Peptides against a protein of PDB entry 4QMF. Designs and how they scored, part 35

Target 1, 175 residues: chain A of PDB entry 4QMF
Amino acid sequence: ESSFMTLFPKYRESYLKTIWNDVTRALDKHNIACVLDLVEGSMTVKTTRKTYDPAIILKARDLIKLLARSVPFPQAVKILQDDMACDVIKIGNFVTNKERFVKRRQRLVGPNGNTLKALELLTKCYILVQGNTVSAMGPFKGLKEVRRVVEDCMKNIHPIYHIKELMIKRELAKR

## One batch from the design tools (peptide; made by RFdiffusion4, then SolubleMPNN)

Design b2_p13_1_s4 (from b2_p13_1, 5 letters changed)
Fold by OpenDDE base, seed 2:
Structure b2_p13_1_s4 (fold): chain B 175 residues (1-175), chain A 13 residues (1-13)
Amino acid sequence: as target 1 above (175 residues)
Amino acid sequence: DEELNKLSEEILE
């Protein structure tokens, strides 16, 4: 039997309690057991004797990882689909200065969130910028591009450069 | 596509 556990921040507790029955139902379809520990502040997923697909436990691991990083359940649960992958990008360690960090993180979002929305459309990914992480869900190719743009942004390469590049590539692919 | 174009124009300005 396989088991995975992830910790979640205290501010996430109320939401996780609210949706945990939905998490349980979703995982029950795959005979994966799950536990929400409010004392420790952790989520655990486990295979059971009835688990048919051993690989599904890895997706369950990803599910709780996404939930811990503030991804809403209706979106996070899509990770259980075969064609869906995810990535949690740690952005808090690129810059030591807090003001610089906030500025660069804001560049990912852009005015009215338009930069982030454009990136989502171009990569066919869901992207959530929250705290010290960026969570993304989508195809592997798209996720690779998201990580590149996100990390480069934290390295002071403005996302607009990559957006322009992706736009050009998209136009060329249509012809 | 139209939405993306509109967003891109706003970003690239």
Scores: peptide ipSAE 0.060, ipTM 0.774, DockQ to the pose 0.124
Fold by OpenDDE base, seed 5:
Structure b2_p13_1_s4 (fold): chain B 175 residues (1-175), chain A 13 residues (1-13)
Amino acid sequence: as target 1 above (175 residues)
Amino acid sequence: DEELNKLSEEILE
């Protein structure tokens, strides 16, 4: 039987405790077992003898990965749907200067979050910028676009450039 | 998308 484990930071402990019954219920529908270990600070998902779809364990793995990176449960649980994929993009290692990192990370969000919202609409993805990672959920094609924009932003290519490009492509596709 | 158009105008200005 298959098992996957992920660690979570201490600041997520209180939230994970509050929603773990909901996680259990969602995974029970697929006969996937799960364990929250508060001592180790880990989440584990496991197949059981009653697990029907062997592929669902991989989605369960993604679920706990997303939860560990601050994605709220109502959004993260959508990963169990067949048409939903996800990506966790590490952004903390592109620059060594903390001020530069913070500045570039803020560019992803933009004034009033409008830059991020525009990117979400254009890619049809959910995007969460938190800490040293960007979590995204959506269609695979959209996820590729998100990763490109996010990584380029950390490499000092402003997201507005990509947003303009995506808008032009979208308009051309409608013709 | 009306919302996207509005956001785009604000960002690209």
Scores: peptide ipSAE 0.059, ipTM 0.778, DockQ to the pose 0.122
Fold by OpenDDE base, seed 1:
Structure b2_p13_1_s4 (fold): chain B 175 residues (1-175), chain A 13 residues (1-13)
Amino acid sequence: as target 1 above (175 residues)
Amino acid sequence: DEELNKLSEEILE
């Protein structure tokens, strides 16, 4: 059998306890077992003898990874769908200065969250900026674009530059 | 598309 474990920060414990029955039910449909360990602060998923699709365990792994990074369950559970992929982008190591980090992270969100919303629409992805990570869910092509924009932003390339480029590409594709 | 257009205008200003 295959198993995967992820740790989660303490501030997620209350929420995870609240939704864990929903997690269990969602994974039971695929005969994937799961365990929430509140002492260790971990989530575990594993295949069983009744698991039919061997690939579903990888999606279950991604599910608990997303949950650990503050993605809400109703969104995270969509990872179990065949056409859905995800990416957790670490952004905390691009700059050493905390103020610079916060400033660049805020650029990803933009005023009223409009920058992030535009990026979501252009890439057809769900994007959550939280702490030292950006979680994204969507098509593989879109995820690649998200990662580029996010990492470049942390490298001091303004997201608006990429958004403009994506808009131009979108217009060209319509012709 | 309409939402994207509005968002784009706000971002590009």
Scores: peptide ipSAE 0.059, ipTM 0.779, DockQ to the pose 0.125
Fold by OpenDDE base, seed 3:
Structure b2_p13_1_s4 (fold): chain B 175 residues (1-175), chain A 13 residues (1-13)
Amino acid sequence: as target 1 above (175 residues)
Amino acid sequence: DEELNKLSEEILE
């Protein structure tokens, strides 16, 4: 039997308590057991003797990882679908200056969130910028593109450059 | 994808 555990920050506790019955129900469909430990601040998923698909535990692992990084349950639970993958991109280690970090992180979002929305559409991914991480869900190709854009942004390459590139690639793919 | 075109135009301006 396989088991995976992830820690979550204290500020997520209230929300996780609220949705944990939904998490349990979603995982029960796959005969995956789960535990929310409020004292330790952890989530655990584990296979049971009734677990049919051995690979589903890896998706359950990803589910709790996403939940720990502030992804809402209605979105995070989609990771259990066969065609959905995810990535958690650490962005806090690219820049030491706090102000520079905040500015570059804000570039990912853009005015009224339009930059992020454009990236989501172009990559067919869900993208959440929160704290020192960017969480993304979608197809592998899209996730690869998201990681490139996010990391380059933190390296001072403006996302607009990649947006233009992705738009051109999209048009070429239609031909 | 009219929405993408609109957003892209706004961002690239």
Scores: peptide ipSAE 0.067, ipTM 0.779, DockQ to the pose 0.121

Design b2_p13_2_s1 (from b2_p13_2 with I2L M10L E12K)
Fold by OpenDDE base, seed 5:
Structure b2_p13_2_s1 (fold): chain B 175 residues (1-175), chain A 13 residues (1-13)
Amino acid sequence: as target 1 above (175 residues)
Amino acid sequence: SLVEKAIEELEKE
């Protein structure tokens, strides 16, 4: 039997408690067992004797990883679909200065969230900027582009440059 | 802005 565990920060505890029945129900459809440990602050997923698809445990692993990083359940549960992939990008180690970190992270979002919205549309991904991580869900090609833009932003390459380049590439692909 | 124009164009598709 296969098992995966992830830790979650204390501030996520209340939310995870409220949606855990929904998590259980979603995983039960695939005969995957799950446990929420409030003492340790962990989530665990396990195969059972009735698990039919051996690959679904890896998606269950990704589900709890996304939930630990503040992705809402209605979005995170989509990871169980065959055509959906995800990535959790750690951004906290690129810059030592806290103020510089906050400024660069804010550039990913932009005024009124428009920079992030444009990036989501261009890559066909869901993107959540929260704390020291960026969580993304979508096709593999889109996820690769998201990671490039996010990491470059933390390296002081403004996202607007990438948005312009992606727009040009999109126009060329229509021809 | 460039970003706003991009969003407008993408939403029309």
Scores: peptide ipSAE 0.338, ipTM 0.896, DockQ to the pose 0.127
Fold by OpenDDE base, seed 3:
Structure b2_p13_2_s1 (fold): chain B 175 residues (1-175), chain A 13 residues (1-13)
Amino acid sequence: as target 1 above (175 residues)
Amino acid sequence: SLVEKAIEELEKE
């Protein structure tokens, strides 16, 4: 038997309550049990006697991790699909100055969200910038690129530099 | 902008 638990912040409680039946239904298809504990503020997933795929519990673990970090259910549930991976990138430790942190985090999003949109398209990833973390979902290669761009941004390397580089690489790969 | 141009090209595919 395998079990994983993730804590979630109080502000997510209302949303998680509203979608938990959907979470249960999605995991039931894989014979994974789940529990929402509102007192502790936790989500738990565990294998059952009927669990066939031993690897699916790890995807269930990732699902509750993503939900705890404000990823909407319709997107987060895609982690259960084959060849879909995720990453939660901690960005709060790169800069001590709050104003500098906010400014660099905003660079990831850019004007009208265009920087983030371009990065999503180039990496074929879903990307959510929230608080002190960036959540990403997609192919492994794309996730590596996202992490590089995100961390470099917090190190004061503007994302536009990487976007240009990725565009060039994309063009070269078509040959 | 470069970003906007990139988006336009990527959305065409």
Scores: peptide ipSAE 0.336, ipTM 0.895, DockQ to the pose 0.125
Fold by OpenDDE base, seed 1:
Structure b2_p13_2_s1 (fold): chain B 175 residues (1-175), chain A 13 residues (1-13)
Amino acid sequence: as target 1 above (175 residues)
Amino acid sequence: SLVEKAIEELEKE
């Protein structure tokens, strides 16, 4: 039997408690067992004898990973769908200066969240910028693009340049 | 802005 565990930050505990019954129900449909450990601050998913699809445990792993990184349950649970992939991009180690980090992270969001919205539309991904990570869900091609934009942003390449590039590529792809 | 225009165009599709 396969098992995966992820730790979650303390500030996430109250939310996870409120939605855990929903998590359990969603995973029960696939005969995946799950445990919320409030003492350790961890979530665990496990295959059972009744687990039919051996690959679903990997999606369950991704589910708890996303939940730990503040993705809301209604969005995170979509990872259980066959056509949905995800990526958790660590952005906290690209810049040592905290102020510079905050500024570059804010560039990903942009005024009124429009930069992020444009990126989501262009890549067909869901994107959540939270803390030291960016969580993304969508097709693999889109996820690859998101990671490039996010990491380049932290390397001081403004997302607007990538958005322009993606728009041009999109136009060319229509032909 | 360019981004806003892009959003508008993309949302039409």
Scores: peptide ipSAE 0.335, ipTM 0.895, DockQ to the pose 0.126
Fold by OpenDDE base, seed 4:
Structure b2_p13_2_s1 (fold): chain B 175 residues (1-175), chain A 13 residues (1-13)
Amino acid sequence: as target 1 above (175 residues)
Amino acid sequence: SLVEKAIEELEKE
């Protein structure tokens, strides 16, 4: 039997409490057990003797990882689908200056969230910018592109440059 | 803007 645990920040506790029954129900379909520990501030998933697909535990691991990084449950639970992958991109270590960090992180979102929306559409991914991480869900090819754009943004390459590039690639792919 | 144009194009598909 296998188990995985992830810690979550205190500010996430209230939300996790409210949706944990839904988490339990979703994982029960796969005979994966789960525990929310409010004292430690952790989520745990584990296989049971009734777990049929041993690989589902890895998806359950990803589920709690996404939830810990503020991805809403209705979106995060999609990770249990076979065709869905995810990535949690740590962005907090690229820039030491807090103001610079905030500015670059905001560039990912852009005015009215349009930059992020464009990236989501171009990569066919869900993307959430929160705190020191960017969480993404979607196809592997899209996730690779998201990581490149996100990390480059933190390295002071504006996302608009990548949007142009992705648009060009999209047009070329139609030929 | 370029971003807005991109969104518009992408939403058409």
Scores: peptide ipSAE 0.352, ipTM 0.900, DockQ to the pose 0.127; fails the geometry check

Design b2_p13_2_s2 (from b2_p13_2, 5 letters changed)
Fold by OpenDDE base, seed 1:
Structure b2_p13_2_s2 (fold): chain B 175 residues (1-175), chain A 13 residues (1-13)
Amino acid sequence: as target 1 above (175 residues)
Amino acid sequence: SLVEEAIKLLEEE
């Protein structure tokens, strides 16, 4: 049997408590067991003897990983679908200056969230910028693009240049 | 802005 555990920050505890019955129900459909440990601050998923698809445990692992990084349950649970992949991009180690970090992270979102929205549309991904991570869900190719844009942004390449590039690529792909 | 225009175009597709 396989199991995976993910720690979550304290500020997520109240939310996770409220949605855990929904998590349990979603995973029960796949005969995956799960445990929320409020003392340790962890989520665990486990295969059972009744687990039919051996790959679903990896998706369950990704589910709790996404939940730990502030992705809402209605979005995170989509990871259990076969055509959905995810990525959690660590952005906190690119810049040592905290103010510079905040500014570059904000560039990913942009005015009124428009930069992020454009990026989501261009990559066909869901993207959540939170804390020291960016969580993304979508097709693998889209996720690869998201990671490139996010990391380059933290390296001081403004997302607008990538958006232009993606727009051009999209236009060319229509041919 | 360019981003806003891009969003409009993408949403219309």
Scores: peptide ipSAE 0.304, ipTM 0.876, DockQ to the pose 0.127
Fold by OpenDDE base, seed 3:
Structure b2_p13_2_s2 (fold): chain B 175 residues (1-175), chain A 13 residues (1-13)
Amino acid sequence: as target 1 above (175 residues)
Amino acid sequence: SLVEEAIKLLEEE
């Protein structure tokens, strides 16, 4: 028997309550049990005697991790698919100055969200910038690229540099 | 911009 727990911030409580039946139904298909604890502010997933695939519990772990970091359920639930991976990138410790942090984080999004959209398309990932973390979902290759761009951005390397590089690589790969 | 152009090219694929 395997079990995993994650804590969630108070501001997520209302949303998690509204979608928890959907979470339960999605995990029931894989015979994974789940619990939402509103007092502790935690989500728990665990295997049951009927759990067939031992690897699915790790995906369930990732599901609750993503939900805790503000990823909406319709997107987060895709983590249960075999070809889908995720990454939660902590960005809060790269810069001590709050104003500098906010500016660099905003560069990831860009004007009208276009920088983020370009990154999503190039990496074939879903990307959510929220608070002190960036959540990403997609293929492993794409996730590796996302992490590089995100961390470099916090180190004052503008994402546009990576976008140009990724565009060139994409063109070369078609040959 | 380069970003906007990139988006257009990628969406056309």
Scores: peptide ipSAE 0.309, ipTM 0.877, DockQ to the pose 0.126
Fold by OpenDDE base, seed 5:
Structure b2_p13_2_s2 (fold): chain B 175 residues (1-175), chain A 13 residues (1-13)
Amino acid sequence: as target 1 above (175 residues)
Amino acid sequence: SLVEEAIKLLEEE
């Protein structure tokens, strides 16, 4: 039997309590057990004797990881689909200055969220910028592009540069 | 805005 556990921050507790029955129901379909520990502040997923797909436990691990990083349940649960992958990108360690961090993180979102929307469309990914992490869900190729853009942004390479490059590549691929 | 134009083009596809 396999088991995975992830910790979640205190501010996430209320939401997780609200949706935990839905998490349980989704995982029950795959005979995966789960536990929400409010004292420790952790989520755990486990295989059972009735688990028929050995790979589903890894997706369950990813599910609780995404939930811990503020991804809403209706989006996070899509990770259980075969064609869906995810990435959690830590962005808090690229710069030590808090003001610089906030400015660069804001560049990922842009005015009215348009920069982020453009990136989502170009990469075919869902992207959530929250706190010290960026969570992404989508195809592996798209996820690789998202990570590059996010990390480069924290290294002071503006996302607009990558948007231009992705647009050009997209046009060339149509020919 | 370049970003806005990009979104417009992508949404039209």
Scores: peptide ipSAE 0.307, ipTM 0.878, DockQ to the pose 0.128
Fold by OpenDDE base, seed 2:
Structure b2_p13_2_s2 (fold): chain B 175 residues (1-175), chain A 13 residues (1-13)
Amino acid sequence: as target 1 above (175 residues)
Amino acid sequence: SLVEEAIKLLEEE
């Protein structure tokens, strides 16, 4: 049997309690057991003797990882699909200055969220900027691009530069 | 803005 555990911040507790029955039902389809520990502040997923595909436990691991990082359940549960991958990008350690961090993180979102929306469309990924992490879901190629843009942004390379590049690449691929 | 224009173009595709 294989098991994975992730901790979640206190501010996620109320939401996780609300959706945990849905998590359980989704994982039951694959005979994966799960536990929400409110005392420890953890989520655990575990294979059972009835688990047919042992690889699904890795997707279950990713599910709880995404939930811990504020991804809503209707989106996070899509990770259980074969064609869906995810990435949780830690952005909190690129800069020590709090104001600089906030400014660079805001650049990922942009005015009215338009920078992020453009990035989502260009990479065909779902992207959530929350706290000290960026969570992304989508095809592997898209995820690779998202990580590049996100990390470069935290290193003071503006996302607009990458958006322009991605648009050019997209146009060239269509011709 | 350039980004808004890009979004418009992408959504139309």
Scores: peptide ipSAE 0.308, ipTM 0.877, DockQ to the pose 0.129

Design b2_p13_2_s3 (from b2_p13_2, 5 letters changed)
Fold by OpenDDE base, seed 3:
Structure b2_p13_2_s3 (fold): chain B 175 residues (1-175), chain A 13 residues (1-13)
Amino acid sequence: as target 1 above (175 residues)
Amino acid sequence: SLVEEAIELLEKE
């Protein structure tokens, strides 16, 4: 028997309550049990005697991790698919100055969200910038690229540099 | 911009 727990911030409580029946239904298909603890502010997933695939519990772990970091359920639940991976990138410790942090984080999004959209398309990932973390979902290759761009951005390397590089690589790969 | 051009090219695929 395997079990995993994650804590969630108070501001997520209302949303998690509204979608928890959907979480339960999605995990029931895989015979994974789940619990939402509103007092502790935690989500728990665990295997049951009927759990067939031992690897699915790790995906369930990732599901609650993503939900805790503000990823909406319709997107987060895709983590249960075999070809889907995720990454939660901590960005809060790269810069001590709050104003500098906010500016660099905003560069990931860009004007009208276009920088983020370009990154999503190039990496074939879903990307959510929220607070001190960036959550990403997609293929492993794409996730590796996202992490590089995100961390470099916090190190003052503008994402546009990576976008250009990714565009060139994409063109070369078609040959 | 480069970003906008990239988006346009990628959306056409």
Scores: peptide ipSAE 0.322, ipTM 0.884, DockQ to the pose 0.126
Fold by OpenDDE base, seed 1:
Structure b2_p13_2_s3 (fold): chain B 175 residues (1-175), chain A 13 residues (1-13)
Amino acid sequence: as target 1 above (175 residues)
Amino acid sequence: SLVEEAIELLEKE
């Protein structure tokens, strides 16, 4: 049997406690066992003898990874669907200056969240900017684009440049 | 803005 564990920050504890029964129910459908350890601050998923699909444990791993990074359960649980992939992009190591980091991270969101919304629409992904990570869920090709935009933003390439590029690519793809 | 215009266009598709 396979198992995966993910640590979560203390500020997520209250939320995870409230939704853990829902997590358990969702994973039970696939005969995946799960444990929330409040002492260690960890989530664990495990295959059982009744687990039919061996690949579902990897999705369960991704589920707890997403939950640990502040993705809400109703969105995170979609990772269990066959057509859904995810990525957790670490952005905290691109810039040493905290003020510069915050500024560049905010560029991903933009005024009224419009930059982020545009990126989500163009890539067909869900995107959450939180702390030192950006979590994304969607098709693999879209995720690749998200990672490029996010990392480039932290490298001081403004997301608007990529939005223009993605718009052009979208128009070309309609042919 | 360009971003807002893009959103409007994309939402209409």
Scores: peptide ipSAE 0.316, ipTM 0.883, DockQ to the pose 0.126
Fold by OpenDDE base, seed 2:
Structure b2_p13_2_s3 (fold): chain B 175 residues (1-175), chain A 13 residues (1-13)
Amino acid sequence: as target 1 above (175 residues)
Amino acid sequence: SLVEEAIELLEKE
């Protein structure tokens, strides 16, 4: 049997309690057991004797990882699909200055969220900027691009540069 | 803005 555990911040507790029955039901389809520990502040997923595909436990691991990082359940549960991958990008350690961090993180979102929306469309990914992480879901190629843009942004390379580049690449691929 | 224009184009595709 295989098991994975992730910790979640206190501010997620109320939400996780609300949706945990849905998590359980989704994982039951694959005979994966799960536990929400409110005392420890953890989520655990575990294979059972009835688990047919042992690889699904890795997707279950990713599910709780995404939930811990504020991804809503209706989106996070899509990770259980074969064609869906995810990435949780830690952005909190690129800069030590708090104001600089906030400014660079805001650049990922942009005015009215348009920078992020453009990036989502170009990479065909879902992207959530929250706290010290960026969570992304989508095809592997798209995820690779998202990580590049996100990390470069934290290293003071503005996302608009990458958006322009991705637009050009998209046009070239269509011709 | 350039980003808004890009979104408009992408959403039409």
Scores: peptide ipSAE 0.323, ipTM 0.884, DockQ to the pose 0.129
Fold by OpenDDE base, seed 5:
Formats: structure tokens, C-alpha cells, sequence
Structure b2_p13_2_s3 (fold): chain B 175 residues (1-175), chain A 13 residues (1-13)
């Protein structure tokens, strides 16, 4: 039997309590057990004797990881689909200055969220910028592009540069 | 805005 556990921050507790029955139901379909520990502040997923797909436990691991990083359940649960992958990118360690961190993180979102929306469309990914992490869900190729843009942004390479490059590549691929 | 133009183009596809 396999088991995975992730910790979640205190501010996430209320939401997780609200949706935990839905998490349980989704995982029950795959005979994966789950536990929400409010004292420790952790989520755990486990295989059972009735688990028929050995790979689903890894997706369950990813599910609780995404939930811990503020991804809403209706989006996070899509990770259980075969064609869906995810990435959690830590962005808090690229710069020590808090003001610089906030400015660069804001560049990922842009005015009215348009920069982020453009990136989502170009990469075919869902992207959530929250706190010290960026969570992404989508195809592996798209996820690789998202990570590059996010990390480069924290290294002071503006996302607009990558948007231009992705647009050019997209046009060339149509020919 | 370049970003806005990109979004408009992509949404038309």
C-alpha cells in the first residue's frame, strides 16, 4: 500500500473543510482513501486493497498538493484525468527584497489579469498565482513553457517578451 | 496594448 501526505496553511482550513466530502467522493470512485487532519494541518491519500489502478495514487497526491496551494476543487479535481498534468512552481526564493518580489509577481498577472490570460491561452494551461507559488495544470508541453515564463519573470525578464515569442511560434506552426 | 491584441486574436481562433 502507498500513502502520501501534504501540509496546508491555516488560512486554507475553512475552505478544505467545506469541500472535503467532495474530495472523498471523487477519490472513492478510484478506491483511494483520504484523511483531513485539522490538528496537524495535513491531507493524506492512501491506496486500499480495492485500488485497481496503481497510477491513480500519484494523481491523488497531486490533487492534495494543488488544494494545499489554493487551487479550487472544481479545477484541482481535473488532475484525476489521464490527459491532465500539473506543476507547483515556488517563486518566493528568487528575490530577497519583498517589494521587488511583489512587483515581479504582479507582472505575471498584469493589468486586469490580461497577461496571465494570454499565457493561459498560449500554453493551454490553467494558471493560478497565489502567495509564494504558481500552480499550473495542463499538457506537459504547456507546463514546461509556463515554468520558463514564471521563473524568468522572477529573474526580471518581463512576460511580454515570452508572449511575443509564443505568438510568433504559434503562427509559424500553422504554416 | 500588445497583450490585449494577442488575447483578441487568440479568442477568435
Amino acid sequence: as target 1 above (175 residues)
Amino acid sequence: SLVEEAIELLEKE
Scores: peptide ipSAE 0.322, ipTM 0.885, DockQ to the pose 0.128

